# Ledger of designs, part 345: peptides against a protein of PDB entry 6GMG

Target 1, 331 residues: chain A of PDB entry 6GMG
Amino acid sequence: DSDDRVTPPAEPLDRMPDPYRPSYGRAETVVNNYIRKWQQVYSHRDGRKQQMTEEQREWLSYGCVGVTWVNSGQYPTNRLAFASFDEDRFKNELKNGRPRSGETRAEFEGRVAKESFDEEKGFQRAREVASVMNRALENAHDESAYLDNLKKELANGNDALRNEDARSPFYSALRNTPSFKERNGGNHDPSRMKAVIYSKHFWSGQDRSSSADKRKYGDPDAFRPAPGTGLVDMSRDRNIPRSPTSPGEGFVNFDYGWFGAQTEADADKTVWTHGNHYHAPNGSLGAMHVYESKFRNWSEGYSDFDRGAYVITFIPKSWNTAPDKVKQGWP

## One batch from the design tools (peptide; made by RFdiffusion4, then SolubleMPNN)

Design b2_p27_7_s4 (from b2_p27_7, 12 letters changed)
Fold by OpenDDE base, seed 5:
Structure b2_p27_7_s4 (fold): chain B 331 residues (1-331), chain A 27 residues (1-27)
Amino acid sequence: as target 1 above (331 residues)
Amino acid sequence: MSAEDAELINKANAEAEKKAAELEAAR
C-alpha cells in the first residue's frame, strides 16, 4: 500500500489562522491551520517568528507523535517517563472486587490495573521533577554543574530520585538531547535549556511471550512506576497495539500529547496539543487534524490504551514551542 | 468525548502510528 502520507505545504509566515472549531471542550483545526498558528505563536527562535521548515512540516505530518516531534525538536524517546500507581487500591480491588457481568478474570484484572493509575498524580510528579530540573539548569554552565545542582536539589527535598544510578535516564536525559549539543541550541550549556513535558498513551500488553489474554485485556504488572521515584521503565514499549478481542476490531499503537512548560497550577486548565493521524489529504484517512485539549479530555484517553506516561525532555530556552501560557484555539 | 469522536481518533491514530513506528525503527 502506497504511503499516503503527504507533507503539508508551507504557509506564509504572516498568514493568520482561521478560527478553531470547538468540540466537547477541545479546539480542533486542520493541520495547515495549525501551522499558521504555530508560526504566529510557537515558531519564535530568539524572539523572531520563523516559517515552519519543510523538515518540521514533515515531522508534523506523522500525526499525534508529529505534534510532539515538531515542538520538542526530536522524535520522542520516552526514556524519562513518570506515572502514579495506587498499589493498595489495586491489591484491595483484586481481593475484594468482582468481575462485572460478562467480564473475564483477565479483563477484570486489566481494568483494575488501568483504574489504579492516577493520571493527575502522574502529571504532577512529572511537573515536580521538571521544576527541580529547571532549578538545576538555571545556573549550570556545564553538565557536571547541572548534575551537582540536581543531586543537591533532590537531597534537599529528600527525593528518592537522588538514589538513581548515574547512568539512569534521569541523569543522562540532558546529555542525550540533540538540541543540547547544537550550536544554535544549548551549545553544551545547561542554563540555555529547559525541561518540557509530553504524555504518551500506550498499551501494557505488548509482551509477545505473554498470554493472549494479557495482549487483549492488558498486563496488570507492566509499566508500573517505581515506588518513590515514579519512574516507568519504558524499555518494553515497542509501539505494539492492543490485540483485537473481536473480529474486525483494531487498535492504535499510541497517542502523544504536548504540554511543554505551562505554568498553570491547575492541572484541569492546562492545554494539551495532539494530532489524530498522519496527514493523508488524498487518502482514506483525510487531512490531519490538530486538537488542543484540556487535561481532562487528554487524560481520559481511549480504550486502545491502558497506560499513560508523562515524559520529560529538554528544549532550548530560545524556542517558543513551550511557552508559560498556552491559549486554547484561535483567536 | 462522544463515541464518534473517540472512534475517529482511534482510526486516525492507528495508521499514523504504523508510520511513526517505521520512522523510529529506521533511526
Scores: peptide ipSAE 0.025, ipTM 0.685, DockQ to the pose 0.190; fails the geometry check
Fold by OpenDDE base, seed 3:
Structure b2_p27_7_s4 (fold): chain B 331 residues (1-331), chain A 27 residues (1-27)
Amino acid sequence: as target 1 above (331 residues)
Amino acid sequence: MSAEDAELINKANAEAEKKAAELEAAR
């Protein structure tokens, strides 16, 4: 039960982490040990280590979303999301492919749609856009200057995002970031902010008015990126899990992975930090664990999910929650 | 969900969104 959630206790600022453990090609640790690592590596504000606050520990305790929450400084809104979908592959496989033995037509179509998303290209698109945004943030001391710079950058690259409405999540993302307005954050100065990336895995078949087959096997048409921009309309994502396909089967609602602002050009070498569930040390779920996964391990996802989105948000440059280099595990 | 999936992923607290909204409103 969600009522079993416990906020992890404070860890001394100077307490070093215990070694992480290998788990399914990932580095794994208990949440309390991640707090220790976080304080040593990611806690820095203006170059000074900080103890993770009670509020931050509470955010972290909420599970897989908690890692992204504590590092981004806000609960994920998922408004500025990117993906890549191979329409030609999808059409070709639907036309020429066949359901597997025992696979229904709906299951086949859902699977083919899932397989038509390219996680690497989706991630690359988000990184490209984040880079454009970061250039636009440079030397911009007000939002107007940032937006002007952004439009210029997009025009120079002939990017379809230049045609987005001024109220689009793309243009409004900075102003809607709480840390941008905070005195100790951006203080309304875009040049103090940087773009960061996280990923969300979720289920496509969330429309309650749709067929049971779509809820069980996915909606092949849902959450596709817009052509040219790669933007995904996330407005229909209500954190509804996949419907059971057999008795006793259950699915979780989402997974979140934190990337931040790593500069590693090889996607396969990037590190994604995520949690398993809310912290319930005295409950049936047990203590929360934190995983640091390579992109391959992250992007593989679970059968619970048939969509992956890469989301851009912003944090103050003074925060060290999104360093250019992330080391997997400890030491 | 497989046993492996159960170890690696589980439902986050649904109250997170509510809590976030409350915190935002308090600012």
Scores: peptide ipSAE 0.029, ipTM 0.705, DockQ to the pose 0.376
Fold by OpenDDE base, seed 4:
Structure b2_p27_7_s4 (fold): chain B 331 residues (1-331), chain A 27 residues (1-27)
Amino acid sequence: as target 1 above (331 residues)
Amino acid sequence: MSAEDAELINKANAEAEKKAAELEAAR
């Protein structure tokens, strides 16, 4: 099959976006129009608007991952991921609940596990940790100072993350961020960086050695957050999609949503930016669309996925890809 | 989603991952 992916053309720097279209509580537009908005609102480096580069447009053209890629400046590594799982709910529902008519036991268990994740609490945990990290970054001019500050903050809050190993993704995340090392980025100065959040939706049943039922209906035990920390071990996430349950059915392996560093305290009012598929204006899938969804719309996800993680990464403060306030749609 | 559409999207996603890996290796 011919690769029908197309990199969107450059948009003039001063071209204003066309109005977004409302779609089921979210704002929607074609990728080219998102580029226009991005240039007007999110492109600023050191206070100056930038045209989206060819490289950035190419990244964006890959679809859902492209939005997060462009705004974070790197392909998602997903190493510092958080979620919330209600173990008591899970146990109680398994014990007291019954499969629906036509639902297999495996399907029931997978569904109950999916429903036992609290997306709002998972998001809140990520925001809490990002806030701690931002405090640790604020006056730290080298990595050692940052790490010392971080440990102090965690100790003061009696946070279980203080017990993580020094090699943990939690402590290594900053040093492993390319933009931190870039001269025009952090330039190895933590105080020039800020924590940002994106979300990944994916499938739990990725273990090829597991039962077919787990691959079809989910693995109830997979990708649960660690107690106390909320950290999700993402090492087993290899972008393997859900297995078909019927002939002709297929599932996408992941979805990504960009939150950034919004300061809106009400989770339900936060805006998540995401794409549908790669840009194929002349192909069967058509042009890529970008959505700006409220948290409820984003967190609902699709049947393709039974896990959601909220991931922390870092960007330079000089970038405006993660503003304090995000306005849904245009104007 | 149809198997065909999902396969197309997943292929593109794999290409993105490959490209990202190449970029990382070049740094």
Scores: peptide ipSAE 0.707, ipTM 0.964, DockQ to the pose 0.932; fails the geometry check
Fold by OpenDDE base, seed 2:
Order: C-alpha cells, then sequence, then structure tokens
Structure b2_p27_7_s4 (fold): chain B 331 residues (1-331), chain A 27 residues (1-27)
C-alpha cells in the first residue's frame, strides 16, 4: 500500500557512509546510507556541502524515480528523450525469422522490436546532444543567445536536430527547467546551467485501445526514435506496466537511472544510480535500497521493460549532483 | 518478475506522479 512510504530521517552532515556491498554486480546500500554518501559527494552548492533537506529526502523516498528526482532537482518529465533503433535489423528479422518454440507471433514481434534497440547507441546519441547543448550554454547569457548558439552548433555538425520546430522539447527544454529560472540556480543565465542525462526503462504496450497481445508482449511500433534526430515521443508513456502473461504475474511500471554528466568515454565504465522501490521500512517492501550500477548492468534492464530512453535535462553548474567522475560504491 | 528482479526493482509508488502534479499546481 502506498500508505507505507516513509521519508528517511535526516543524517548528520559530517556522517560518513558505511561501505556499500556488492549485489548482482552492483554496489548496493540502504537509502539512509546513500543520503550520507550524497551529503559527502553530491550535495555541494557553490563548493559547500549541504544536508539533504526534508523535501529532497521525501523525493528520494519514492524509489528509483526518487534518485533521479533528488539529483536533477525536478520530477522527471521525460520530454527530451533519445534512443537508437535498427530498422533494417527489425525488418529483416521479421521477414526471415520465426517464433521460438511456444512463442506466439505477437511475442516474437515484441521481442524482435526490443532486440532492435541499441542501448549503447541511444546513450551515445544523448551524450552527443548534451555535449552540443553544453557548448551552446557556455557563453550564452540569455535564452536567445543559447538558441542561436545551439542552431549554429547543429548546423556545423550537420545534425538533423537543426530542423526541429522551435516549440520542440529540444529547444524548449532549458526554458522549461525550474532551476534555470531560480535566483540561486541559473537566474535565467544559460551559462550557469549544464546538460545532464538520466535513463528510463518502461513498457511499450501501454495503449489500452490496442490488442491484449501488444499489452502483454510489447507494441513493436511504439516509442521508436525519429530517424536522424533519435528523438522519442514520450507523450504516450503513462507509466502503465506490462500486462501479466500468466496468472499471478506482475510487472513494475518503470525504472530510472541517474548518469548526470560523467566524462568517462567508455560507456561500460559509466556509473548509473538507481533505487529499487519506495522507502517502507515498516511495510512489506522494507527499506529502500540504492544501487550504483555499471552501464552493462543498467542497460540490461528487466523483463518488465522493452524500451530504454536516455533523457536530457539541465541543472545549475553550482550543483555537484552530476560530477565529471562518479565512483561506484563506498569507499 | 524473478525473485532477483524483485529485490532490485519493486513497484515505484504511483504517488510520485501525483506529488509532482501537486507541486506543479502549487507553483
Amino acid sequence: as target 1 above (331 residues)
Amino acid sequence: MSAEDAELINKANAEAEKKAAELEAAR
């Protein structure tokens, strides 16, 4: 029951975290210990450690989305999302492939679609775009200058994003970021902001008007990236989980992983921070745990999900929630 | 969901969306 969620208590600012433990190739800890790490490593505003506020602890308590929420400073809107889809592989496998033994046609098509997404290329695309955005931000002191710089950068790279509508989430993302407008944030100065990345795993078969098979096995046509840009229309994502395929089976609605702005060039060495469930220390779910996973562990996902999107948002440069280097675990 | 998956991912509280909407409405 949602009523079992508890806000983790405050941790003293100078309290050091306990060691993380390995779990399924990840570094794992309880949420309170993550708060301790967060205060030591990620809490800095203008170079000064901050205690995680009650509001931030409340956000964090929501589980996997809570980690992204507290580090980005806003609930994920998922408007500026990227993925990579191999259309030729998809078409070829549908044409020349066959269902496995016991696999339905719908299950086969859903699986082939899932396998036609390339998580590494999707992540690479988001990093490429974030880099372009960061260059556009560096010397821009108003939104107009940022947009002009952005268009120039895209033109120089012959990027298809240059053809996006001015109302596109791509161009409006900065303006729609609350921390950009805050006096202690960007203060309407783009040069005070930086692009950051998080990822969302979710189910494609969310259309209630579609066939039961699509809800159970995926919608092969849903949430594909636009050619050239890699943009995914996330407007149809309503956090609806996969439908059960057998009695008693249940699936979760989404997973979120925080990357931030790591500069590690090798995708496999990047660290993704995520949570398991909302914090319910006195409930059946128990205490929330936080995981720091390598890209391999993150991108593998779960059977609950057949889509992965890499989303760009912005945070103030004065925040240390997205450092250039993230160390997995503790110490 | 496998037992292993259940330990790593459990149902994120749908209340997060409600809370986000409430926060946006309060601005």
Scores: peptide ipSAE 0.027, ipTM 0.704, DockQ to the pose 0.377

Design b2_p27_8_s1 (from b2_p27_8, 11 letters changed)
Fold by OpenDDE base, seed 4:
Formats: sequence, structure tokens, C-alpha cells
Structure b2_p27_8_s1 (fold): chain B 331 residues (1-331), chain A 27 residues (1-27)
Amino acid sequence: as target 1 above (331 residues)
Amino acid sequence: DAAKRAEAVAAAGNAGLINFYGDQALS
């Protein structure tokens, strides 16, 4: 159980990582070795390499969410989430398709809904929005200036996000970022911040008041993006896993992948960093492992999940947890 | 707030656990 979680020990600042090993098309290593890489590559604050703090190591120890946590500087809130859903495909498949042999109607509808999401387009939308936000941040020295810039950028692009409420996650995300307010972070200066992206995989059928079928096979109507903006209402995501379909069956509640702010134009060449589970070296789960996956490996997901969202948050530009280029593995 | 969220997630017992050796449900 979670009681088996252990905070990884500190690693010397000058300790170099051991080589990563390939694992199903991705680079893989134990969490302690990732800490070594992180210290060499991602730890820099104002250009200076830093040892991962005890607090950061504790965050990291929580598994996949820990990777995003340590690199973003805060526990994921997932409020500014994007996805792409092909409504026409969904309707067409429901109308003209049929359940597979042994597949229930609910299972069929859930599967069709899952397949109607386009991970690449969802990712692209998030990158597009992040780019707009970064332009708005660039020379803004207070939140008001940032918001004005953002609205102008959106208007120029005729983006539906311009119509979002001022209190929406889209406009409030920056002010609600702890590192934005920190003296050594943004210090309330938007131009010191940059937009970054991570992804979350989760289950759609989380409504306890819904049918058992939806909890087992997915809720086709849940967590769809708004057509014009691509925004996903994540308010009903309570980290509830898929319900078992048979006795003894179990599903995990979520997966997180860290992208950051890579500039690689080819989505397929982008690197996503994620963990397998919380660190339990003396428990049944064993030591936490960290994976650096290409987009194809990440976006494929698992049967545990039928939704993928691409989330925007912010970090100080002085942090190197989201470099322009991420190299897979070590060396 | 963040700590409370982390605690709640950890209490679920399966926070961040993913099977990388195939698309299989956990047993």
C-alpha cells in the first residue's frame, strides 16, 4: 500500500548517471539514476546546477505524477486541459458500426468514444495555445499586461479562447501558479515565466451516480473538449479508476507524462518523461522506474484509461526542467 | 493543498502505478 512509499536518498551533485536501458521503445532507469540525470541536466536554476532537495525527492517518489510534480514545481491541478474529439467520427461509428463479438453495447460505445479522441491533435492544440501564451508573457511585467496581450493574440487569431471568462482556468492559471508569486520564481512578473505542457491519462467513467456500465466501460459523453476552444472540463476528474469487469480485476487511477517546452516540431520525435509507480524499494511494487518515451509510446496509453488530456501550466524561465531539447536516455 | 492532494492520491493505493509490459489490467 501507499505506506510502503519511501523517499529516494540524496544523490551527490557530481554523480553521473548510469546508462539508461531500452524498454519497449523507450529509455528506462531506476528513480535514483533519474535523480542523477535530473541534477546534471534539469536541475539548473539561473544556470546553476542544483541537488534535488528532500522535498523534491519526496514529490518524485509518488510515481508518474511525481515526475510532473518535481519538474513543474507543484502538484498537477489539471485545470487548463486540452483535447481533440472527432464528433463526426463518433456519430458515424455509432450509427454504422456494430459491437464486436461478445462486446456489450455500453462497451462498444465507450470504445468508440475513446477511439474518437485524437491524441496528436490534442497535443498540437496545447502547443498552439502554449505558444500564444508565451508570446503574451514575453514582455508583460504584470498580470494585467499579460492578460491584455493574451486577448490581443487570441483576437488576431480569431481564437474562441478570447471569449472565456476572466475567472476561467485559461486566464487564471498564471496567477494561481505558486512559482509565479515566488521571489526567486516569477516574482509576479509574467515575462519571467513560460508555459509548459504535461499530459494526463485517466478514466471517463468516474461518476458514482452513473450506471455501472459507464464505470466499467467508459462514459462516452464525459470529458469531451469544447469544440471551439478544445478545453476539457476536468472538474469531475477525481482520480477514480476504471471499475472492475470481473472479480479480482483492478485498474490504476492515472498516468502523467512530462513534456515541458520542447521545440521539436515533429510530434513523433518529442520525449515524454513518466514513472511507473510510487517508490517502494522494500515493498511488493519495488523501486520506482522512470521512462523517457517518444510520443507514440506515450500517447498509446493503456486500457486503464480512455481519456487523454494535454495540460498547460507555468514555470519560471530560470528553471531548466523544460528545456528546448530533451535527449532520450543516457548518455 | 498540494500535500493534501498528494496524500489523498497516495491513499488510493495505486497512485501512478502503470503496467509497462503490455496493455493489460492489473490483477
Scores: peptide ipSAE 0.025, ipTM 0.666, DockQ to the pose 0.073
Fold by OpenDDE base, seed 2:
Structure b2_p27_8_s1 (fold): chain B 331 residues (1-331), chain A 27 residues (1-27)
Amino acid sequence: as target 1 above (331 residues)
Amino acid sequence: DAAKRAEAVAAAGNAGLINFYGDQALS
């Protein structure tokens, strides 16, 4: 319940974190200890450590979304999202596959659709696009120059994104980033910004006008990436959880994982930071915990979700919330 | 694999469900 949420207290700037706890391939710690790590590693503005502000601690306290929120500087809008879907595999399995014993047709179709998404390819697509954007940003001192550079880069790579409308989330993402416009952020200078990535897990069967089966077992046609671009229309994602299939069953509505701008080429070695629930140290849920997971652990997700999207946003280069290298856990 | 997943969920806890106030809670 929202009444149980508490903002974590401030941590001294020089306080070092306690060791993280390993848990099923992840590194885990309580939110207060993550704040300590954050201040030592990620808090830097213009190379100087900063104490996490009350506002930032408030954002963080919201759970998994809070981790992405505090590191990106804004609540996730998820407008520039990418995924990879194997249409041929999907069609083939639907045609030639059979439901498992006790599996309904709707369950079968939902499962086949889920399995037709490739999380690694989706992530790689987002990284590819982020790289293109970063090249376009590098020497652009106004938005017009950025957009021109972006179009040139896309043309050189024969990327289908070059055909996107000027009003698409792809081209409008930078101008719609609050930190880009801030005096102490980008100050309207694209070269002061960099592209970063986070991921969202969510449920496909969110359409309340659709069948109950789709809400319970997934909507095979929902949230597929556009061919060529890999863009996912996230406009219908309203944080609606999977419908229960049995009495007493319940699902959570989303999970967020922060990647930032790691340069590790091997996807399996990248680190994703996420949280479990809002901070309620005196409530039934307890204190919020933060997890640092390798890509394998993150991309596996939970039965609560059948979609994964990889989203691009922007932060000022002066922030250290998205370093080139991220170390899992502490020390 | 299924067992590992179930254990991971139990150990890590579930992700958040946002209520009408925007708070993330377990369902």
Scores: peptide ipSAE 0.025, ipTM 0.692, DockQ to the pose 0.133
Fold by OpenDDE base, seed 1:
Structure b2_p27_8_s1 (fold): chain B 331 residues (1-331), chain A 27 residues (1-27)
Amino acid sequence: as target 1 above (331 residues)
Amino acid sequence: DAAKRAEAVAAAGNAGLINFYGDQALS
């Protein structure tokens, strides 16, 4: 029950974090301790350390989405999402594979579809696009200049995104970013912004008009990336969890992981920050915990989800919520 | 608006995520 949610109290600006705890290859801590780390490492605006505001603490208190929310500056809209799907693998496995013992046909097809997504390639596509966008932003002082630069970059690379409509989330993402328009943010100057990445895990079988099997075992045709661009239509993602396959079974609706703008070339060494649930220190769920995971730990996901999308948004360069290097845990 | 959306999403919950980590094997 969301009624148990509590906003974490303020932490003194100069309070240092306690050590993080190892947790199955991840670094884990309670939300208040993450606030301490955030203030020391990620809070800087124009190079000056800031205390996390009440509003930001309120955002953070919502759990995994709260981590992305506080670091991106807005609630995730997930409009500019990328993934990678191996169509040939999918078709081959359906043709030549067979259900496991006790596995239904629908379960088999859902599993094969899930396994046909490549999280690493999806992540790499998002990084590639973010890099192109950052080059387009670098010397652009108005949106027109940014869009012109972007089109030139895409043309030079013969990227299929060059064929997207002007109204596409790809071209409209910057103008639709609140911090771009803020005086202390981008101030309508693209060169003051940078592209950042987060990831969402969710369930494909969300269509209530579809078969029960698709809701239980996944919809093999849902949320596939467009060929060439890698863009995923997220319009049908309504945060509906997987349907139970047995009595008493329940699934979580989504998970969010914050990457930002790390420059580590090896995907396996990148750090992803995420939370477990909303902060309920006096409720049954308990206090919110924050995890810092390597890509392997993040990308493996859970049985609750059969889709992973990598989303691009923008933050002001003056923010330090997306540094080039992220260290796992504390110290 | 964002807050209202967040409340609705939070009610549906990430309640079980912490339990998943306990079931994972190190690789």
Scores: peptide ipSAE 0.024, ipTM 0.667, DockQ to the pose 0.078
Fold by OpenDDE base, seed 5:
Structure b2_p27_8_s1 (fold): chain B 331 residues (1-331), chain A 27 residues (1-27)
Amino acid sequence: as target 1 above (331 residues)
Amino acid sequence: DAAKRAEAVAAAGNAGLINFYGDQALS
């Protein structure tokens, strides 16, 4: 129950974090200790350490989404999302594959669809697009210049995104970023912003008008990326969890992982930061924990989810919440 | 309002909550 949520207390600016604990290939710590690390490593504005504000601590307290929230500066809107889906694999497996023993047709189709997504390629596509956007941002001092640069970059690369409508989330993402408009942020200057990436895991079977089977086992046709662009229409994602398949079974609504703008070329070596649940130190769930996971650990997800999207947003370059290199754990 | 959205999500489900199952446990 969200009523148990507590905002973590402030941490002294110069307090060093305690060592993280290894956990199944991840680095794990309690939320307050993450705040300490965050203040030492990620809090910098214009090169100066900042104490995490009460507002930021409150955002963080919401769990996995809170990690992305505090680092991106806004609640995730997920409008500019990318994925990779192997249509040929999907069609072939549906045609020639067979349900496992005890697996219903709906379960089979849902599983095949899930397995037809490639998390690594989805992530790679997002990184590719973010790179293009960053080039477009580099010397653009107004939105028009940014958009012109972006179109030119896309044309030069023969990228299908060049054909997107001007009203597409792809082109409107920057102007819809609050920090872009803030005086101490972008101040309406694209060159002061950079593209960053986070990931969301969620359930495909969210359509309440669809069959119960789709809600329980997935909707094979939902949230597929558009061919060529890799864009996923996230408009129908309403944070509805997977429906129970048996009495007493329950699923969570989503998971968020923060990547930022790491330059590590090897996807497997990238670090993803995420939380387990909202902070409830005096409640049944307990204190929130923060995990720093390698891509392999992050991308595996949970049975609660059958979709993974990689989302692009923007933050001011003056923020250090998305450094080029992220070190897993502490020290 | 971002906070209102977060609260709405919480009302609709378990905002930010991740359950651990089997080998997917993180602790």
Scores: peptide ipSAE 0.024, ipTM 0.671, DockQ to the pose 0.086

